# Ledger of designs, part 232: peptides against a protein of PDB entry 3HUF

Target 1, 320 residues: chain A of PDB entry 3HUF
Amino acid sequence: MWIIEAEGDILKGKSRILFPGTYIVGRNVSDDSSHIQVISKSISKRHARFTILTPSEKDYFTGGPCEFEVKDLDTKFGTKVNEKVVGQNGDSYKEKDLKIQLGKCPFTINAYWRSMCIQFDNPEMLSQWASNLNLLGIPTGLRDSDATTHFVMNRQAGSSITVGTMYAFLKKTVIIDDSYLQYLSTVKESVIEDASLMPDALECFKNIIKNNDQFPSSPEDCINSLEGFSCAMLNTSSESHHLLELLGLRISTFMSLGDIDKELISKTDFVVLNNAVYDSEKISFPEGIFCLTIEQLWKIIIERNSRELISKEIERLKYA

## One batch from the design tools (peptide; made by RFdiffusion4, then SolubleMPNN)

Design b2_p28_6_s3 (from b2_p28_6, 8 letters changed)
Fold by OpenDDE base, seed 3:
Structure b2_p28_6_s3 (fold): chain B 320 residues (1-320), chain A 28 residues (1-28)
Amino acid sequence: as target 1 above (320 residues)
Amino acid sequence: EELVEKKTSDKKAERDKSYEELKKEILS
């Protein structure tokens, strides 16, 4: 999201969030959803127009800012952004930091981008929330992204956490839920005068972790916890592969259970399967190999003695 | 002018520290 603050109390000492939309900026406007009052004798009554675009798909993957357009409203002394005069037709900016000078005002408006990219675990929730979040200037998507800052946990009562949630936790993404999204949707009016009123996602995250026994105390408890073990995985999802890598596993991939030969078995401690394959092909599992789902593996990993538990299970099945 | 630049740099450093401290608190 874009946040503005200013020197010399020209914004009344307050920070403001700028959501996607159009703002008239000047001395003789009243602060509202489309106006920014700036208190200076050196600026015009109506000085500039700020237009913030909704996030692009690219912004979700890069963590880049919503495009910020500045137009001078034919003022005597113009408008500058980062010491450059704004062109007659306006200019667009993708820099994360903008120093905006209105006319001869000695104080600048400082706009800075606070990166917030929300990944969703399922397309249904994305479809429900994406429009509202995009109107807040928040990029949204389904795919894993290095720019992802937040992950929406799908709460199905009594279900195991998804692979996406597990991976989001291990990569230290702030996990949030629908309650946070609902709260975030309601704050749009309250943050007009004070950007500090933005809800803290960390409080939501802390509450999720504290109240759900499916999470370890920290990602560090799980990262590299299975170093020295090897697994074979059905080539299903990139998130599953990345999850197993974060556990410190040596990973071999296969396309079907029929591709698991003696050589692969000799180099593999266990096989990781998705739920559908695990349930449908239980009878077709190779003899002498430990097969489990990612959810079953996760239940072992969250235990303090995970390495011992896995070792015992491998031994039990290799010699059975 | 120099005092304003220093205050802006200090606020940015405080924000960056707050984010790093928040990261450290999340990571600790």
Scores: peptide ipSAE 0.008, ipTM 0.400, DockQ to the pose 0.148
Fold by OpenDDE base, seed 2:
Structure b2_p28_6_s3 (fold): chain B 320 residues (1-320), chain A 28 residues (1-28)
Amino acid sequence: as target 1 above (320 residues)
Amino acid sequence: EELVEKKTSDKKAERDKSYEELKKEILS
């Protein structure tokens, strides 16, 4: 999201979030969803127009800012952005930091981009929320991105958390839920006066972790917790692979259970399967190898003695 | 065939039991 601040008291000492939309900036405008009052004798009554575009799909992957357009409203002394005079037709900016000078005002408006990119675990929730979040200047998507800051967990009562949720947790992404999204949708008017009124996603995350026994206390409890172990996995999902890597596992990939030969068994401590394969092929599992699902593995990993639990199962099957 | 099915069923039951035992150890 774009945040503006100003030197001196020209913005009344307040920071403001600028959502996608158009703003008239000047001395004789009243602060609202489309106007920014600037208190200076050196600026015009209506001085500039700021237009913030909605996020692009590219912005979700890059964490780049919503495009910021500035137009001078035919003022005597013009408008400058980053010490450059704004062109007659306006200029567009993709820099994360903008120093905006209105006329001869000795104080500048400083605009900075605070990255917030929300990943969704399922397409249904994305479809429900994407439009509203985009209107807040928040890029949204389903795929993993290095720019993702938040992850929306779907609350399914009585179900295990998804692999996506597990991976988001280990990546130290802030996990949020639908309640947080609902709260975000209500703050749009309140943050006009004070950008600090944005809801704390970390508090939401803490509450999720505290109230859900499927999460460990921290990602650090799980990261590299299985260092030194080796597993084999069906090449089914990139997220599952990345999750196992974050656990510190050496990973071998195979295409079918039939590809699990004696050599692979000799080098592998356990086999990780998806739920469908586990349920269908449970009768045909290779002898002398521990096979489990990601969800079963997760239930072990969240325990403090995870290494001992896995070791016991490996030993039991080797000597059986 | 029947002997293979029975052995496979027994192995399935042992694996299920092992997982349930592991769950009990985790929950205890």
Scores: peptide ipSAE 0.000, ipTM 0.237, DockQ to the pose 0.006; fails the geometry check
Fold by OpenDDE base, seed 1:
Structure b2_p28_6_s3 (fold): chain B 320 residues (1-320), chain A 28 residues (1-28)
Amino acid sequence: as target 1 above (320 residues)
Amino acid sequence: EELVEKKTSDKKAERDKSYEELKKEILS
């Protein structure tokens, strides 16, 4: 989200979140959803127009800011952004930091981008929330991105956490839920005069972890916890692969269950399968192979003695 | 002036705690 603050109390000492939309900036405007009052004798009654675009798909992957357009409203002394005069037709900016000088005002408006990118695990939830979040200037998506700051956990009561949630946790993404999104949605209705009033996602995350026994105390408890072990998996899920890598596993990939031969069994400690394949083929698993789902693996790795548990299961199944 | 600078510097320092550092503090 874009946040503005200003020197010399020209914004009344307040920081303001700018959501996507158009703002008239000037001395004689009243603060509302489309106006920013700036208190200076050196500023025109209506001085500039700020236009913040909704996030692009690219912004979700890059963590870039919503495009910020500035237009001078034919003022005597013009408008500058980062010491450059704004062109007659306005200029667009993708820099994360903007120093906006209105006319001869000795104090600048400082606009800065606070990165917030929300990944969704469920496409239905994305469809439900994306429009509202984009109107807050928050990029949203389904795919993993290095720019993701938050991950929306799908609340299915009584179900295991998804692979996406597991991976988000290990990647140290802030996990949030629908309750946080609901709270965020209420923020748009209030002209937030203080950017610090943004709901604390970290508190939501703490509460999720505290109240769910499927999470370890820390990602560090699981990262590289299975170092030295080897697994094989179906080459179908990038997230699953990345999750297993974060566990420190050596990973071999196969295309079908038919590729699980004696050679593969000899070089791997266990085979990781998705739920559908596991459930369909569990009766046909070759003797001497340890097959499990990612969810079953997760239940083991969250235990303090995960390495011992895995070793015991490998031994039990190899000698059964 | 000094008090405003200190409040802005403290808020900036709290803001400059990268989301990553805040994540480290909470996930540590």
Scores: peptide ipSAE 0.009, ipTM 0.390, DockQ to the pose 0.126
Fold by OpenDDE base, seed 5:
Structure b2_p28_6_s3 (fold): chain B 320 residues (1-320), chain A 28 residues (1-28)
Amino acid sequence: as target 1 above (320 residues)
Amino acid sequence: EELVEKKTSDKKAERDKSYEELKKEILS
């Protein structure tokens, strides 16, 4: 989200979130959803127009800011952004930090981008929330991105957490739920005066972890917890591969269960399968191979003695 | 004046806490 603050109390000591939309900035406007009052004798009654665009798809992957347009409203002394005079037709900015000077005002408005990119675990929730979140200037998507800051967990009561949720947790993304999104949707009016009134996603995350026994206490409890073990997996999901890599596993990939030869077996402690393959092949697993799903593996790794548990299962099947 | 400056500085410091620092404080 874009946040503005200013020097010299020209914004009355307030910080404000600028959502996508248009704002008239000047001395003789009243603060509301479309106006920003700036208190200085050096600023025109109506000085500039700020326009913030909704996020682009690219912004989700890059964590880049919503495009920030500045137009001078034909003022005597113009408007500058980052020491450059705004062009007559206005200019657009993609920098994360903007120093905006209105006329000869000795104090600047400082706009900065606070990165917030929300990944969704399922397309249904994305479809439900994307429009509202985009109107808050929050990029949204389904695919993993290095720019993602938050991950929306699908609340299915009584179901195992998804691979996406597992991976998000290990990546130390802030896991949130629909309750946080709902709360976030209500803050639009309150944060006009104080950007600090943004809901704490971290409190939501803490509550999720605390109330769900499928989460370990910390990602650090799981990261590299299986270092020294080797697994094979079907080359189906990059996210699954990255999850297993974060566990410290050496990973071999295969295309089909038929590709699991004696050589692969000799180098592999266990095979990780997706649920569909696991359920279909339960009867035909090669002898001496420990096969499990990611969900079954997750249940083991969240235990404090995960290494011992895995070792026992490997031994049990090696001698069976 | 000093209390307002300190509150503004503390709020700024809390705002300037990178999302990464906030993560570190919670996940540590």
Scores: peptide ipSAE 0.016, ipTM 0.404, DockQ to the pose 0.109

Design b2_p28_6_s4 (from b2_p28_6, 12 letters changed)
Fold by OpenDDE base, seed 5:
Structure b2_p28_6_s4 (fold): chain B 320 residues (1-320), chain A 28 residues (1-28)
Amino acid sequence: as target 1 above (320 residues)
Amino acid sequence: DEIDEKKTSNKKAKRNTKYEEEKKKILS
């Protein structure tokens, strides 16, 4: 989200979130969803127009800001952004920090991008929320991105957490839910006066992980916890592969259960399967190898003695 | 000018540090 603050109390000592939209900036406008009052004798009644675009798909992957357009409203002394005079037709900016000087005002408006990029685990939830979040200037998507700051878990009561949620946790991404998104939808008017009224995602995150026994105490309890072990997996999801890598596993990939030969078995401690394959093929598993789902693996990993537990499972099946 | 820039940058840095510390505390 874009946030503005200013020196010399020209914004009444307040910070404001700027959502996508158009704002008239000047001395004689009243603060609302389309106006920003700036208190200075050196500023025109209507001085500039700020236009913030909705996030692009590229912004989701890069964590870049919504495009920020500034236009001077034919003022005597113009408008500058980062010491450069704004052109007559307006200029667009993709920098994360903008110093906006209105005319000869000795105090600048400082606009800065606070990165908030929300990954969804569920396409249905993305479809439900994407439009509203984009109108808040929040990039959204389904695919993993290094720019993601928040992850929306799919809440199914009584179900195991998804691979996406597991991976988000190990990446130390702030996990949120639909309750936080609902709360975000209510703040649009209140944050005009004070950007500090933005809901704290960390409180939501704390409540999710501390009240759910499916989360370990720390990501560090799981990261590299299976170092030295080797697994084989079906060439399925990239998220599953990345999750297993974060556990410190050596990973071999195969295309079908029929590709699991004696050589692969000799080099592999266990096979990781998706739920569909596990349930359908459980009667036809190769002899002498431990097969489990990612969810079953996760249940082992969240235990304090995960290495001992997995070793015992491997041994039981090797000598069975 | 330089003093005010430094104050703004310091406030931003301090907010980010606080957020990361709070996040770390949740994950500890």
Scores: peptide ipSAE 0.431, ipTM 0.786, DockQ to the pose 0.163
Fold by OpenDDE base, seed 2:
Structure b2_p28_6_s4 (fold): chain B 320 residues (1-320), chain A 28 residues (1-28)
Amino acid sequence: as target 1 above (320 residues)
Amino acid sequence: DEIDEKKTSNKKAKRNTKYEEEKKKILS
């Protein structure tokens, strides 16, 4: 999201969020969803137009800002951005920090990009929320991104957390839910005058972790907790692979249970399966190897003695 | 001019540091 601040009292000492849209900026406008009042004798009644575009798909992966367009409204002394005069037709900016000088005003408007990129766990929730969040200047997507700042957990009553949620937690991504998205959608008008009125995602995240026994106390309790162990997995999701890597596992991949030969068994401590294969193929599991799902593995990993628990299960099946 | 730039930059840096500290506290 774009945030504007100003030196002196020209913005009444307030920080404002600029959502995608068009704003008339000047001395003789009233603050609303399409106007920014700037208090200075050196500023024209209607001085500039700011236009903020909706986020692109590229912005989700890069964490780049929504495009910021500035046009001078034929003022006597013009408008400058980053010490450069705005062209007659207006100019567009992709820099994360903009110093906007209106005419001869000695105080600048400082626009800065605050990164907020929301990843969704499932396509249904993405489809429901993406449009509204994009209108807040928030890039959204389904795939993991280095720019991801928040992850939307789907709360299914009585179900295990998803692999996506597990991975988001280990990546130290702020996990939020649909209740936070609902709240975030309501604040659009209230944050016009005060950017500090944005909902605290950290409080939501804290409540999710503390009220769900499926989360460990810390990601650090799980990261590299299985260092030295080796697993084999079906070539499933990239997230599953990345999750197992974060646990410190050596990973071998296979395409079918039939590809699990004696050599692979000799080098592998356990096999990780998806739920569908685990439930359908239980009768066909290779002898002498521990097979489990990611959800079963997660239940072990969140325990304080995870290494001991895994070792006991491995030993039980090797010496049976 | 340089003093006000440093002040704005320092406020941004302080806000980010506080956020990361609060996040770290939740994850500890």
Scores: peptide ipSAE 0.428, ipTM 0.783, DockQ to the pose 0.163
Fold by OpenDDE base, seed 4:
Structure b2_p28_6_s4 (fold): chain B 320 residues (1-320), chain A 28 residues (1-28)
Amino acid sequence: as target 1 above (320 residues)
Amino acid sequence: DEIDEKKTSNKKAKRNTKYEEEKKKILS
């Protein structure tokens, strides 16, 4: 999201969130969803237009800002951004920090990008929320991204947390739910005058992880907890692979259960399967190897004695 | 000018630090 603040009192000492949309900036406008009042005698009644675009798909992967367009409204002394005069037709900016000078005003408006990039666990929730979040200037997507700051879990009562949620937790991503998204949809008007009124996701995150026994106390309890073990998995999920890497596992990939030969068994402690394959093919599992789902593995790794537990399971099936 | 820029930058940095500290506390 874009946030503006200013030197001196030209913004009345307040910070403001600028959502995607168009704003008339000037001395003789009233602060609302489409106007920004600036208090200076050196500023025109209607001085500039700010237009913030909705986030692009690229912005989701890069954590880049929504495009910020500035147009001077034919003022006597013009508008500058980062010491450069704005062109007659307006100019667009993708820098994360903008110093906006209106005419001869000695004080600048400082616009800065606050990164917020929300990953969704499923396409249905993305489809439901993406439009509203984009109208807040929040990039959204399904795929893992290095720019991801928040992860939306689907709360299914009585179900295990998903692989995406597990991975998000280990990455120390702030996990949120639909309740937080609903709250975000209501704040648009309240944050016009004070950007500090933007809801903090950390309380939501705290409530999610502290009220669910499926989360360990810390990601650090699980990261590299299975160092020295080797697993094999179906080459189907990048998120699953990344999760297993964060556990410190050596990972081999295979395309089908039929590719699990004696050589693979000899170098692999266990096989990780998705639920669909596990349920459909459990009768066809190779002898002498421990097969489990990611969810079953997760139940082991959240225990304090995870290494001893997994070792016992490996031994049990090797000698059965 | 430079003093106000430093103050703004410092406020942003302090907010980010506080946020990361609070996140770390939740994950501890």
Scores: peptide ipSAE 0.428, ipTM 0.786, DockQ to the pose 0.161
Fold by OpenDDE base, seed 3:
Structure b2_p28_6_s4 (fold): chain B 320 residues (1-320), chain A 28 residues (1-28)
Amino acid sequence: as target 1 above (320 residues)
Amino acid sequence: DEIDEKKTSNKKAKRNTKYEEEKKKILS
């Protein structure tokens, strides 16, 4: 999201989030969803127009800002952004930090991008929330991204956390839920201070982790916890692969259970399967190999003695 | 100009640091 602050109390000492939309900036406007009052005698009554575009798909993957357009409203002394005079037709900016000078005002408006990219665990929730979040200037998507700052878990009562949630946790991504999305959707611009939005997300995240025994105490308890072990998995999920990598596993991939030959077995400690394959094909598992689901693996890795537990299960099945 | 820009930059940096510290505390 874009946040503006200013020097010399020209914004009354307040920070403001700017959502996608158009704002008239000037001395003689009233603060609302389309106006930014700036208190200086050196600023025109209506001085500039700020236009913030909705996020692009690229912004989700890069964590880049929504495009910020500045137009001078034919003022006597113009508008500058990063010491450059705004062109007659306006200019667009993709820099994460903008120093905006209105006319001869000795104090600048400082606009800065605070990256917030929300990943969803399922397409249904994305479809439900994406439009509203994009109108807040928040990029959204399904795919894992290095720019992802928040992950929306699907709360199904009594279900295990998903692979996406597991991976988000290990990546130290702020996990949020539908309650936080509802909160974001109700936030009115007049009460949106920079300081309020992010703390609430962290409180949501804290409540999710601390009230659910499916999370370990720390991601560090699980990261590289299985270093030295080798697994094989179905080549079906990139997130599953990345999760297993974060556990420190050496990973081999296969396309079907029929591809599990003696060579693969010889270099593999266990096979990771999805629930559907595990349940349907358990009768066809190769002899002498430990097969488990990611959810079963997760239950082991959240234990303090995860390495011992896995070793014991491997031994039990190799010698059975 | 430079002093106030530095002050704003420092304020941003401090806010980010506080956020990351709070996040780290949750994950500890």
Scores: peptide ipSAE 0.421, ipTM 0.787, DockQ to the pose 0.174

